Peptides against a protein of PDB entry 3J47. Designs and how they scored, part 153

Target 1, 121 residues: chain A of PDB entry 3J47
Amino acid sequence: IRLTNQLKSLKGLQSKLKDVVEYLDKVINKELPINHTILGKLQDVFNLLPNLGTPDDDEIDVENHDRINISNNLQKALTVKTNDELMVIYISNLVRSIIAFDDLIENKIQNKKIQEQRVKD
Target 2, 69 residues: chain B of PDB entry 3J47
Amino acid sequence: YEEKEESNLAATKSMVKIAEQYSKRIEEEKELTEEELKTRYVGRQDPKKHLSETADETLENNIVSVLTA

## One batch from the design tools (peptide; made by RFdiffusion4, then SolubleMPNN)

Design b2_p30_8_s1
Fold by OpenDDE base, seed 4:
Structure b2_p30_8_s1 (fold): chain B 121 residues (1-121), chain C 69 residues (1-69), chain A 30 residues (1-30)
Amino acid sequence: as target 1 above (121 residues)
Amino acid sequence: as target 2 above (69 residues)
Amino acid sequence: EEAEKQKALQEAAKRQEEASKLLRESLKLL
């Protein structure tokens, strides 16, 4: 469910971005008047997009490295944080898998003991 | 679309919280494994079952965290 | 720092492999 919602959101953003590009192309070609409201919202979205271009602000605090992959440098820092989180999740899943296997082995041992008791009876 | 965007934002905030809880979950899993080992030796099924259930819950929470990540 | 994280991941993977071996040995005793 969550992954499906994320994929739907990404597809919606992609479609909206495409519509904006098509709108901007029509405005450049003077086919349509500039919709100032759509352009303002797009500018806001672009301003919220982490600046892809300036590598220089090294000082984006370690705390913001945790915020999602929106642009390549912030996204690189976020990718590092996401890699750390994914690593932690991977280790946790491995540990849980080991515990689940231990329980399965114990359940099999118990079932075998029950069968051996039934054969003696 | 908007509902999913809100859900994704909530999921991102939840990931930060999951990272904080991860260390605690690993410790809880270790405690459960120790109780299972003890229960296997003592032959008390109930503590072992409880340990298994807590390990499963910890696994599910980690999977949800990975899916949110 | 990234190299230390990779080492931590490799150590966790080794612990999982050891646990999986113990489980396999336990299954052979059944």
Scores: peptide ipSAE 0.458, ipTM 0.865, DockQ to the pose 0.016; fails the geometry check
Fold by OpenDDE base, seed 5:
Structure b2_p30_8_s1 (fold): chain B 121 residues (1-121), chain C 69 residues (1-69), chain A 30 residues (1-30)
Amino acid sequence: as target 1 above (121 residues)
Amino acid sequence: as target 2 above (69 residues)
Amino acid sequence: EEAEKQKALQEAAKRQEEASKLLRESLKLL
């Protein structure tokens, strides 16, 4: 369910971006007048989006180091945090897997003891 | 789209809570492993089985957390 | 906060090592 919702959100964003690109191409080709209302809303969305597009602004605001990978430059700092979280999750999964294997081994040992008892009988 | 964005925000908040729960689950997993060790020495199947089940639940919860992240 | 996360990661790694040792001991008993 959660993954499906995230995928749906990403698809919606992708569709919206595609519509913007198509609109910009039509404006460049002089096929359609600039829809000022759509452009204004898009500009607001871009202003709310952490600056995805300009590679040049080196201002890694150090303060937001701790949050999730949404957008490229802020996303680099956020990528480090996401990487740390993924490492914690990975280690946790390994620990759980090891415990599960230990239990399986113990179950095998018990089964072997039961078989040995049956052979003595 | 808006509903999914709200759901993603809720999921992100849940991930922070999951990280806290994860630390607690790791401690619970250690306790279960100690019970398994005790069960190996005592030869009682039940405590060991319970430890294994709790370890499996902890693993499953971590996998779900990783998939949600 | 990053230092606390690193500490949590180090603790998780230690737990994994302990679990791995237990698994190895269990394997020797098979």
Scores: peptide ipSAE 0.471, ipTM 0.860, DockQ to the pose 0.017; fails the geometry check
Fold by OpenDDE base, seed 3:
Structure b2_p30_8_s1 (fold): chain B 121 residues (1-121), chain C 69 residues (1-69), chain A 30 residues (1-30)
Amino acid sequence: as target 1 above (121 residues)
Amino acid sequence: as target 2 above (69 residues)
Amino acid sequence: EEAEKQKALQEAAKRQEEASKLLRESLKLL
């Protein structure tokens, strides 16, 4: 669900970018008048978006290698930090897996003890 | 799109909380593993089961965190 | 900030190592 929503948001941004490019091309070709209000709002949106786009669609250079992994775009800007956070999550998952295996082992030991007791009776 | 954006914003806020809670979750997992070890030696099944359950919950939370990142 | 994150990562790695040790001990009891 979350990944699907992120992908949908990304696709929406891509579509908007395409519309902007198409609009700019039409203005350059003198086919349509420049709507300064729409362009200004769109520019403001771009300035508020970390890295002005999604990592997959934008050739935007990684500006910062620092810690913030909140958004995919920010993760692109802060790739090193993103990697560090992912490593922490990976380690946590590994720890949980180890605990789950420990429990499985304990269950097997208990089962073995129960079988040994049944053979002794 | 709006629902997804709202979900992503919520996920971002959750990541901040997850970072803060991560150390606590790791400690809870460790406590659970210690209780399981104690249960293995003492034969107290209930503490071991509780430890296993807490470890599983901790694992699930980490998976959700990875999916959110 | 980057140093603090590395410290957090190192702490997570230590916890994983401890969990791995516990798992190994559990395996010995099988």
Scores: peptide ipSAE 0.475, ipTM 0.861, DockQ to the pose 0.018; fails the geometry check
Fold by OpenDDE base, seed 1:
Structure b2_p30_8_s1 (fold): chain B 121 residues (1-121), chain C 69 residues (1-69), chain A 30 residues (1-30)
Amino acid sequence: as target 1 above (121 residues)
Amino acid sequence: as target 2 above (69 residues)
Amino acid sequence: EEAEKQKALQEAAKRQEEASKLLRESLKLL
């Protein structure tokens, strides 16, 4: 359910972004007047979204490692932190899987012992 | 879209809380493994079953954490 | 905090290695 909702949100965002790009292309080509209201809302969204797209190299501010969803350059440092978190989660899942396998093996050993006792009786 | 966004926000907040609990879950998993080892020697079926159940719960919680990441 | 996180990751990896060893020993008894 959660993954499906995330995928739906991402698809919706992608569609909206495509519509914005198509609108901007039409404005650049002078086919449509600049809709100030849509542009204003888009600017607000871009101001709230940390600067993803502008490759301006400069201020790789090193500090804010902690916050997961920060913008591209900060997202690169955050991507490293997120990658570390994902690694911890992966290792934990592996540990849980190993414990579950150990329990399965022990159950199998017990079942074998019970069968051996039944053959001796 | 909005309902999904709200759900994703709630999930993100939950993931932060899960990260704090993660260290505790790892310790609980170790305790279970020791109980399973002890159960193999003592012949008490109940501690072993409890260990298996807690390992499964721990696994499920990690899967949810991965899905929230 | 990042150093603590790395330490926690290393501890988790060590626990996994121990669990894997126990699993291998259990498999030898089957």
Scores: peptide ipSAE 0.459, ipTM 0.860, DockQ to the pose 0.017; fails the geometry check

Design b2_p30_8_s2
Fold by OpenDDE base, seed 2:
Structure b2_p30_8_s2 (fold): chain B 121 residues (1-121), chain C 69 residues (1-69), chain A 30 residues (1-30)
Amino acid sequence: as target 1 above (121 residues)
Amino acid sequence: as target 2 above (69 residues)
Amino acid sequence: EEAAKKEALKEAAERQERAAKLQREILDLL
C-alpha cells in the first residue's frame, strides 16, 4: 500500500512536471500568455526545490541534504541519505530479529527444561 | 495523487521522527538483549518475555520505518 | 551533521556485530 502510494505520488509529480514543461513550451512559443500565477507557483516550487528545476542536470551534489521524497535530482542526494537511513533501519531490523531469535531460543531451552523435569518427576 | 502525496509527506515526517526514535529503539533493543541476558541468568520467564516483546516491538517499528522510507 | 551520521553508522555497525553474534549463538543452539 505505502509503496504503491509513493509510486503514485511520484507518477503524479512526474505528470505534473510534464504538464509544467508543456506549459512552459507553449509560453516560449508564444502560444499562450505567461500565466504569472502558474509561474509564481512554479517559482515557489523551485525555491522549495532549488535543484529540481534544471531538467537534465546530473548528479545532485551528495551534500548532506535530507530524503528522497522530492523529485529526481534531489532524489539522488536524497537517495544517498535515504540509503543511509535504510541501512540504519535494516541494521536495526536485523538486530531486532536476532534479539527475537535469541528469545525464541531461550524459550525453547526453557520448554526443554520443563519437559525434562516433567519426565523426571 | 493528493492522498499519496499526503501519505508521502506523512511518511517523510515519520522518517524524521523515526530517525529521532531510532536511537531510542536501539536502546530499547539493547535493553531487551540485556533483559534476555538477565533472564537467562535469573531463570525468570517474565523478564525474558518482556525483553522478547520489546525486541519484537522494536523490530516492528523498524519494519514500519523501512516501509515508510 | 556528518559526524553525527558517522557516529550513527558506527553505532549501527556495533549493533549489527552484536546481532551477528547473537545470530551465531542462536544457530549454535538450534
Scores: peptide ipSAE 0.431, ipTM 0.853, DockQ to the pose 0.019; fails the geometry check
Fold by OpenDDE base, seed 4:
Order: sequence, then C-alpha cells, then structure tokens
Structure b2_p30_8_s2 (fold): chain B 121 residues (1-121), chain C 69 residues (1-69), chain A 30 residues (1-30)
Amino acid sequence: as target 1 above (121 residues)
Amino acid sequence: as target 2 above (69 residues)
Amino acid sequence: EEAAKKEALKEAAERQERAAKLQREILDLL
C-alpha cells in the first residue's frame, strides 16, 4: 500500500511536472499567463514528496532551482523548508540510532564484565 | 491521484505536528544520554537502561516522523 | 524562522558529534 501510494505519487508528480514544464513553455512563449493555481498545486506536491530530504536531493533541488528561477522563489522557499524539515528528521533519526547503538555497546560491556566476574568466582 | 494527494496533505499536517514535537523528543534524548553517562561512571545498570529506553522511544518517534513525512 | 532552523540543525549536529564520541568511548571499553 505505502509503496504503491509512493509510486502513484511519483507518477502524479511526474505528470504534474510535465504539465508544469508545458505550462512554463507556454508562458515563455507568451501564450499563457502564469497559472498561480497550478504553481500552488505543484508546491503542494513538492511539499508532499519526501524524497527531497537527502543532501543529494537538496543539491538536485538547488540545481533545479537555478534553472527554474522566476516562479520559483516561493516554490523554492517551500522546497527548502521541506528539505530542512527532512534534514532535521534525518539528523534526529541518526542521533537516536547512535544512542541506541551506544546502549547496545554498553549492554555488551556490562555482559562481558558479568561474564568475567563469573569466571573469577 | 486524489487519494495520494489526500495522503500527502495528511502527511504535511503530520509533519507540522512532528516539528512541534521534535524539540520535546530532543530533550528526551538528552536526558537519556545523561543517564547513560552517569551509569557508565557509576556502573549502575538502571540509569543506563532508562537512557536506552528513552533513546528507543525517541528513535521510534523519529521513525514515525519519517514514515509520516 | 530559517535562522532558528539553522540553529536547531547545528544543535542536532553537535548532539550527533557527542553521541559519536560516546560510541567511540564505548567501543574502547569493549
């Protein structure tokens, strides 16, 4: 279910990205005004995509940011905000993992000390 | 698409809530680390165990946050 | 808000470094 939803989201994002690209091309060609509603929906989709939270994804977003410059300040700000949130979550998970490992190691040390004491007795 | 959008909207709302709770989880993690440190020096298993439990709770909360994000 | 987030990230990084030091200390005790 989750993986399927993620795949569907990715497909939806891909379709939306395509639509945005087509829209941007039309705007560049002065055929249509900037559709703020589509941009807002795109921002919502980007805010919903967890994949942008790795430092590598942040670099990809920054590179994409350089290309998409104009309509992008608010979208970029939202993307940056999302990336920052994901980064915070990632760091928090790492810290928790490290603490859990520390406890595991300490438990092993204690077990070794107990075993050594049993051998001396 | 609509179901995923709804799921994503729910996830976004959950992320906002997680951000508020994150500070509390960080404090819980610090408390555990202090208890573990004290247990290492004193050789008392109980404070270390409590630290481990709080670290695990913090880890679980982060995993839930990642799953919700 | 961005500045506050950056500060929170720095604090998290410092915590991680402290945790990593603790891990090394534990490993040295094993």
Scores: peptide ipSAE 0.430, ipTM 0.845, DockQ to the pose 0.019; fails the geometry check
Fold by OpenDDE base, seed 5:
Structure b2_p30_8_s2 (fold): chain B 121 residues (1-121), chain C 69 residues (1-69), chain A 30 residues (1-30)
Amino acid sequence: as target 1 above (121 residues)
Amino acid sequence: as target 2 above (69 residues)
Amino acid sequence: EEAAKKEALKEAAERQERAAKLQREILDLL
């Protein structure tokens, strides 16, 4: 469910971006007048989005080093934090798996003891 | 789309909580391992089984957390 | 903050080592 919702959101964003690109291409080709309302809303979205487009290396605000992936440049610093979180999750899963295996081993040992007792009876 | 965005925001907030809970889950996992060790010594199935079940639950929760992240 | 991250990383590494030991024990029992 959660992954499906994230995927749906991503698809929606992708579709919107595609529509914007198509609109910009039509404006460049003088096929359609600029829809000022859509463009204004898009500009607002771009202003609210952490600067996706300009790869200016310098505005990597060092303070946001600790947060998860939203978008590309800020996303690069955020990617490091996301990587750390993923590592923690990976280690946790590994630990849980090991505990589960330990329990399986113990169950196997108990089953073997039960079988040995049955053979003696 | 908006519902999914809201769900993703909620998921992100939940991830912060999951990180906090992760430390607690690790502690719970240690307790389970101790119970398993005790079960090996005492030969009682019940404590070992309980430890195993709790470890499995902890694992499942971590997997869900990873999938959500 | 960096010190806290380093400590968290160290704890994660110690857990991973314990996990790896347990995994070896399981493999030996199989």
Scores: peptide ipSAE 0.438, ipTM 0.849, DockQ to the pose 0.019; fails the geometry check
Fold by OpenDDE base, seed 3:
Structure b2_p30_8_s2 (fold): chain B 121 residues (1-121), chain C 69 residues (1-69), chain A 30 residues (1-30)
Amino acid sequence: as target 1 above (121 residues)
Amino acid sequence: as target 2 above (69 residues)
Amino acid sequence: EEAAKKEALKEAAERQERAAKLQREILDLL
């Protein structure tokens, strides 16, 4: 579910970016009047979207704020943080797997003891 | 899209809470490992099973955290 | 904040080492 939602969001962003590019091309070609309201809303959406994809606009202070991945572009700096968080999650999963294996081992040892008892009886 | 955005926002808030809970879950996992260790000493199933169940729950929560991240 | 990150990373590394020890114990039990 979550991965599907992320993929859907990414697809939506991609479609929107394509629509923006197509709109900008039409405006450049004077085929459509510049709708300032749509452009303003798109700019607001782009400003709310961590600017990965427009190389042309100014020095986005890549302040390395370590917190959780809202968006893939911030995910480069956040990829470091997300790598750290993913490492923590990986370590946690590893620890859980270890505990689960310990339980499996103990269950196996118990089963072996039960079998040995059954052979002695 | 909106539902996914809301889910991502909830996931992000959950990740912050998960970071706090992660410390607590690690402590719970340690307690489970200690109980499992104790159960190995006692040789009887009940504390060990509870430890295993809590470890599994901790694992599931971490997987959900990874999927949220 | 960076010190807190280093401490969190250190704690995560210590936990990973404990997990790795536990994993070895599990492997020894298998």
Scores: peptide ipSAE 0.464, ipTM 0.855, DockQ to the pose 0.020; fails the geometry check

Design b2_p30_8_s3
Fold by OpenDDE base, seed 5:
Structure b2_p30_8_s3 (fold): chain B 121 residues (1-121), chain C 69 residues (1-69), chain A 30 residues (1-30)
Amino acid sequence: as target 1 above (121 residues)
Amino acid sequence: as target 2 above (69 residues)
Amino acid sequence: EEAEKQAALKEAAERQIEASKLLREILKEL
Protein backbone atom coordinates (compact mmCIF):
# COMPACT_ATOMS: atom_id res chain seq x y z
CA ILE B 1 0.00 0.00 0.00
CA ARG B 2 2.61 2.63 1.02
CA LEU B 3 4.90 1.92 -1.95
CA THR B 4 1.93 2.11 -4.33
CA ASN B 5 0.97 5.50 -2.92
CA GLN B 6 4.54 6.78 -3.24
CA LEU B 7 4.69 5.56 -6.84
CA LYS B 8 1.37 7.26 -7.61
CA SER B 9 2.63 10.54 -6.16
CA LEU B 10 5.82 10.30 -8.19
CA LYS B 11 3.80 9.62 -11.36
CA GLY B 12 1.64 12.65 -10.63
CA LEU B 13 4.72 14.82 -10.22
CA GLN B 14 6.19 13.45 -13.44
CA SER B 15 2.99 14.18 -15.36
CA LYS B 16 2.87 17.72 -14.02
CA LEU B 17 6.50 18.31 -14.93
CA LYS B 18 5.81 17.05 -18.45
CA ASP B 19 2.83 19.40 -18.78
CA VAL B 20 4.98 22.33 -17.67
CA VAL B 21 7.66 21.44 -20.22
CA GLU B 22 5.03 21.22 -22.96
CA TYR B 23 3.62 24.57 -21.89
CA LEU B 24 7.06 26.17 -21.98
CA ASP B 25 7.67 24.76 -25.46
CA LYS B 26 4.37 26.23 -26.67
CA VAL B 27 5.27 29.63 -25.19
CA ILE B 28 8.68 29.54 -26.89
CA ASN B 29 6.90 28.75 -30.16
CA LYS B 30 4.47 31.68 -29.53
CA GLU B 31 1.49 29.31 -29.69
CA LEU B 32 0.23 30.20 -26.20
CA PRO B 33 0.60 33.17 -23.90
CA ILE B 34 2.79 32.72 -20.84
CA ASN B 35 0.71 31.79 -17.82
CA HIS B 36 2.58 33.93 -15.34
CA THR B 37 0.72 32.41 -12.38
CA ILE B 38 1.77 28.84 -13.20
CA LEU B 39 5.32 29.96 -13.92
CA GLY B 40 5.53 31.82 -10.61
CA LYS B 41 4.23 28.82 -8.67
CA LEU B 42 6.63 26.53 -10.50
CA GLN B 43 9.50 28.83 -9.63
CA ASP B 44 8.42 28.73 -5.99
CA VAL B 45 8.39 24.93 -6.12
CA PHE B 46 11.88 24.91 -7.59
CA ASN B 47 13.08 27.23 -4.86
CA LEU B 48 11.58 24.97 -2.17
CA LEU B 49 12.96 21.86 -3.79
CA PRO B 50 16.59 21.40 -2.89
CA ASN B 51 18.20 22.63 -6.11
CA LEU B 52 17.27 19.93 -8.64
CA GLY B 53 19.23 21.97 -11.17
CA THR B 54 22.25 20.68 -13.08
CA PRO B 55 24.33 18.65 -10.62
CA ASP B 56 27.18 21.06 -10.23
CA ASP B 57 29.28 18.63 -8.19
CA ASP B 58 31.05 21.55 -6.50
CA GLU B 59 28.27 23.02 -4.32
CA ILE B 60 27.70 19.85 -2.29
CA ASP B 61 28.24 21.36 1.14
CA VAL B 62 30.14 18.58 2.95
CA GLU B 63 28.54 19.56 6.29
CA ASN B 64 25.15 18.07 5.27
CA HIS B 65 26.73 14.66 4.55
CA ASP B 66 25.22 13.12 7.70
CA ARG B 67 21.55 13.80 6.76
CA ILE B 68 19.03 11.63 4.84
CA ASN B 69 16.44 13.05 2.45
CA ILE B 70 14.40 13.71 -0.59
CA SER B 71 15.90 15.57 -3.61
CA ASN B 72 18.44 13.77 -5.87
CA ASN B 73 21.34 16.28 -5.70
CA LEU B 74 20.94 16.85 -2.00
CA GLN B 75 20.27 13.11 -1.76
CA LYS B 76 23.68 12.39 -3.21
CA ALA B 77 25.22 14.35 -0.37
CA LEU B 78 22.68 12.84 2.00
CA THR B 79 23.24 9.35 0.57
CA VAL B 80 25.92 8.65 3.15
CA LYS B 81 23.57 9.53 5.98
CA THR B 82 20.84 7.45 4.38
CA ASN B 83 23.27 4.57 4.16
CA ASP B 84 24.11 4.89 7.85
CA GLU B 85 20.43 4.91 8.78
CA LEU B 86 19.76 1.88 6.58
CA MET B 87 22.67 0.11 8.24
CA VAL B 88 21.19 0.74 11.68
CA ILE B 89 17.82 -0.58 10.49
CA TYR B 90 19.53 -3.65 9.04
CA ILE B 91 21.36 -4.38 12.30
CA SER B 92 18.11 -3.99 14.24
CA ASN B 93 16.33 -6.41 11.93
CA LEU B 94 19.17 -8.87 12.35
CA VAL B 95 18.94 -8.62 16.15
CA ARG B 96 15.17 -9.19 16.02
CA SER B 97 15.69 -12.21 13.79
CA ILE B 98 18.23 -13.66 16.22
CA ILE B 99 15.81 -13.24 19.14
CA ALA B 100 13.05 -14.91 17.13
CA PHE B 101 15.37 -17.83 16.34
CA ASP B 102 16.35 -18.19 20.00
CA ASP B 103 12.68 -18.41 20.95
CA LEU B 104 12.07 -20.96 18.21
CA ILE B 105 14.93 -23.12 19.48
CA GLU B 106 13.62 -22.94 23.02
CA ASN B 107 10.11 -23.88 21.86
CA LYS B 108 11.57 -26.84 20.01
CA ILE B 109 13.45 -27.98 23.12
CA GLN B 110 10.29 -27.71 25.22
CA ASN B 111 8.30 -29.67 22.66
CA LYS B 112 10.94 -32.38 22.72
CA LYS B 113 10.79 -32.59 26.53
CA ILE B 114 6.98 -32.87 26.39
CA GLN B 115 7.25 -35.72 23.89
CA GLU B 116 9.82 -37.52 26.06
CA GLN B 117 7.52 -37.24 29.07
CA ARG B 118 4.59 -38.64 27.07
CA VAL B 119 6.67 -41.66 26.05
CA LYS B 120 7.56 -42.37 29.71
CA ASP B 121 3.89 -42.27 30.76
CA TYR C 1 -2.91 11.38 -6.22
CA GLU C 2 -4.11 13.37 -3.21
CA GLU C 3 -4.64 10.29 -1.03
CA LYS C 4 -1.18 9.03 -1.91
CA GLU C 5 0.33 12.42 -1.17
CA GLU C 6 -1.34 12.48 2.22
CA SER C 7 -0.05 8.97 2.90
CA ASN C 8 3.49 10.03 1.94
CA LEU C 9 3.24 13.03 4.23
CA ALA C 10 2.13 10.80 7.09
CA ALA C 11 5.02 8.44 6.31
CA THR C 12 7.52 11.32 6.40
CA LYS C 13 6.22 12.48 9.78
CA SER C 14 6.44 8.90 10.99
CA MET C 15 10.09 8.66 9.89
CA VAL C 16 11.06 11.38 12.35
CA LYS C 17 9.36 9.44 15.13
CA ILE C 18 10.83 6.13 13.97
CA ALA C 19 14.33 7.26 14.92
CA GLU C 20 13.22 7.86 18.50
CA GLN C 21 11.14 4.70 18.61
CA TYR C 22 14.00 2.66 17.20
CA SER C 23 16.17 3.15 20.28
CA LYS C 24 13.20 2.29 22.48
CA ARG C 25 12.45 -0.83 20.40
CA ILE C 26 16.02 -2.06 20.81
CA GLU C 27 15.65 -1.70 24.56
CA GLU C 28 12.29 -3.49 24.51
CA GLU C 29 13.89 -6.32 22.54
CA LYS C 30 16.54 -6.70 25.25
CA GLU C 31 13.86 -6.83 27.93
CA LEU C 32 12.07 -9.56 26.02
CA THR C 33 15.30 -11.54 25.85
CA GLU C 34 15.59 -11.29 29.63
CA GLU C 35 12.04 -12.60 29.97
CA GLU C 36 12.92 -15.51 27.70
CA LEU C 37 15.95 -16.25 29.88
CA LYS C 38 13.75 -16.14 32.99
CA THR C 39 11.25 -18.45 31.27
CA ARG C 40 14.03 -20.94 30.56
CA TYR C 41 14.90 -20.98 34.25
CA VAL C 42 11.30 -21.15 35.54
CA GLY C 43 10.11 -23.55 32.81
CA ARG C 44 7.01 -21.38 32.13
CA GLN C 45 6.09 -21.02 28.44
CA ASP C 46 4.05 -17.85 28.93
CA PRO C 47 6.86 -15.31 29.54
CA LYS C 48 8.91 -16.85 26.73
CA LYS C 49 5.96 -16.68 24.35
CA HIS C 50 5.33 -13.06 25.25
CA LEU C 51 8.99 -12.24 24.60
CA SER C 52 8.83 -13.96 21.21
CA GLU C 53 5.68 -12.06 20.26
CA THR C 54 7.21 -8.72 21.22
CA ALA C 55 10.39 -9.55 19.28
CA ASP C 56 8.22 -10.33 16.23
CA GLU C 57 6.36 -7.03 16.60
CA THR C 58 9.67 -5.20 16.85
CA LEU C 59 10.90 -6.96 13.70
CA GLU C 60 7.73 -6.03 11.82
CA ASN C 61 8.10 -2.39 12.85
CA ASN C 62 11.69 -2.37 11.59
CA ILE C 63 10.62 -3.85 8.24
CA VAL C 64 7.93 -1.17 7.91
CA SER C 65 10.56 1.46 8.73
CA VAL C 66 12.87 0.10 6.01
CA LEU C 67 10.00 0.12 3.51
CA THR C 68 9.16 3.71 4.46
CA ALA C 69 12.79 4.80 4.23
CA GLU A 1 24.35 15.01 16.23
CA GLU A 2 21.37 12.66 16.01
CA ALA A 3 19.05 15.33 17.43
CA GLU A 4 20.33 17.80 14.83
CA LYS A 5 19.69 15.16 12.15
CA GLN A 6 16.12 14.72 13.34
CA ALA A 7 15.54 18.48 13.29
CA ALA A 8 16.83 18.67 9.72
CA LEU A 9 14.65 15.71 8.72
CA LYS A 10 11.64 17.53 10.13
CA GLU A 11 12.52 20.71 8.24
CA ALA A 12 12.99 18.73 5.02
CA ALA A 13 9.61 17.05 5.56
CA GLU A 14 7.92 20.43 6.07
CA ARG A 15 9.49 21.76 2.87
CA GLN A 16 8.32 18.66 1.02
CA ILE A 17 4.76 19.24 2.25
CA GLU A 18 4.84 22.82 1.02
CA ALA A 19 6.27 21.76 -2.33
CA SER A 20 3.54 19.13 -2.64
CA LYS A 21 0.84 21.75 -1.98
CA LEU A 22 2.28 24.03 -4.64
CA LEU A 23 2.45 21.11 -7.06
CA ARG A 24 -1.25 20.38 -6.45
CA GLU A 25 -2.12 24.01 -7.15
CA ILE A 26 -0.18 23.95 -10.43
CA LEU A 27 -1.98 20.74 -11.43
CA LYS A 28 -5.33 22.47 -10.87
CA GLU A 29 -4.32 25.37 -13.10
CA LEU A 30 -3.21 23.06 -15.89
Scores: peptide ipSAE 0.477, ipTM 0.844, DockQ to the pose 0.579; fails the geometry check
Fold by OpenDDE base, seed 4:
Structure b2_p30_8_s3 (fold): chain B 121 residues (1-121), chain C 69 residues (1-69), chain A 30 residues (1-30)
Amino acid sequence: as target 1 above (121 residues)
Amino acid sequence: as target 2 above (69 residues)
Amino acid sequence: EEAEKQAALKEAAERQIEASKLLREILKEL
């Protein structure tokens, strides 16, 4: 569900970006006026997007390199932090899996004891 | 698109809280393990089952955290 | 270090929330 929703959001963004590109092409061709409001909002989105398209190495705050990937340039700086968080999540999942296995083993042991008791009765 | 975007926003908000919740989830997992251990000694199946259920919930929360991350 | 990392994650999540709001607004204008 979550991955599907993320993919749908990304597809929506992609479609919108495509529409903006098509609009820009039409404006360049003098076929349509520029929707300045949409362009302004798009610019705001781009400003909130860590600079993906221009990896100016200068926006990679090196201090963020150990921090999880929110978006690409910040993401490269955030990659290290992401790795740390992913490691913690991985360890937590392993611990949960171990607990689940322990319970499974215990359930099997109990089932064997119940069967042994039934054979004695 | 909107529903997915809303879900992604919710996931992001959840991720902000993951660090705080993670410590609590680790404690909950430990509590479940203690209940399972107690059930092994007492021979009471019910506490062990409860421990297993809480461990599963903790696992699900970690999976959700991975998917949000 | 972990606390600073958590603060950065929070800031990053806030930025993502803002980006998502802007995306929704743009989708309404389309």
Scores: peptide ipSAE 0.499, ipTM 0.853, DockQ to the pose 0.706; fails the geometry check
Fold by OpenDDE base, seed 1:
Structure b2_p30_8_s3 (fold): chain B 121 residues (1-121), chain C 69 residues (1-69), chain A 30 residues (1-30)
Amino acid sequence: as target 1 above (121 residues)
Amino acid sequence: as target 2 above (69 residues)
Amino acid sequence: EEAEKQAALKEAAERQIEASKLLREILKEL
């Protein structure tokens, strides 16, 4: 469910970005007037999502290795930190799995003891 | 699209809360394991069952955290 | 370090929320 919703949101964003590009092309060709409201909102989105639009690979600030999930280009530099966080989550899941297995083993041992008692009676 | 966006917003807020609760969940898991060990010696089945249930809940919360991350 | 990480995660989440709101508004104008 969650992944499907994220994918739908991403598809919606992609469609909108395509429409914006088509609009910008028409404005450049003087076919349509500039929609200042859309442009202003788009700029605000870019300010909140700092590096999504510039394909320039060069400003991967290597210095922020230890800082969390900022926007995609910074995330590339932060991939190490993100990986560390994911590793901690993975270890926690593993520990939970081990606890669940220990409980299952104990339940099996108890069931065997109950069966042995029934055979003696 | 709007419903999905609202769901994503809720998920993001939940992720922030999960980060704060993560350390607490790890400690709760350890306590449960100790209680299971104690219950095995004392023969009290109820504490052991409760420990198992809490461990399962903790595991589910971690899975949701991973899906949110 | 972990606390600083959590604070940064919170800030990133808040930014994502605001970005999502702006995207919704842009979708209404298109």
Scores: peptide ipSAE 0.481, ipTM 0.845, DockQ to the pose 0.626; fails the geometry check
Fold by OpenDDE base, seed 2:
Structure b2_p30_8_s3 (fold): chain B 121 residues (1-121), chain C 69 residues (1-69), chain A 30 residues (1-30)
Amino acid sequence: as target 1 above (121 residues)
Amino acid sequence: as target 2 above (69 residues)
Amino acid sequence: EEAEKQAALKEAAERQIEASKLLREILKEL
């Protein structure tokens, strides 16, 4: 469900971006006026988006190796931090799964003991 | 689209909360394991069940965290 | 270090929330 919603949101964004591009092309061709409101909002979205586009700022501040900041050209460094966070989450899930399995095993053992007692009476 | 966006917003807020509660979840998992161990010794089904339930909740929260991340 | 990481995560989440709001507004205008 959640992943599907994220994918739907991303598709919605993609569709909107496509509409904006088509609109911009029409404006460039002088066919339609610029929707200033949509353009302004899109600019705001782009300003909130990390500057992924400048490859040349190689100064991924190495000090942020432990800092996952989703939004900036730091996204590469953030990818490392995100990877670390994902690893921690993965390990935690694994541990939880192990605990759940241990409980299941114990429940099975108890059920067997109950059955053995019923057979002896 | 709106429902997905609302879900994504909720997920983002949950991610922040998960970062804060992650340590607590690890502790809860440890407590569950300890209660399971104790219940194995005491033979009381109730503590073991509670431990299992808490472990499951912790697992679910971690899964949601992974899905949000 | 962990606290700083959490603060950074919170800031990133806030930015995502704002981006999501803007996305909703753009979707309403389309």
Scores: peptide ipSAE 0.495, ipTM 0.853, DockQ to the pose 0.648; fails the geometry check

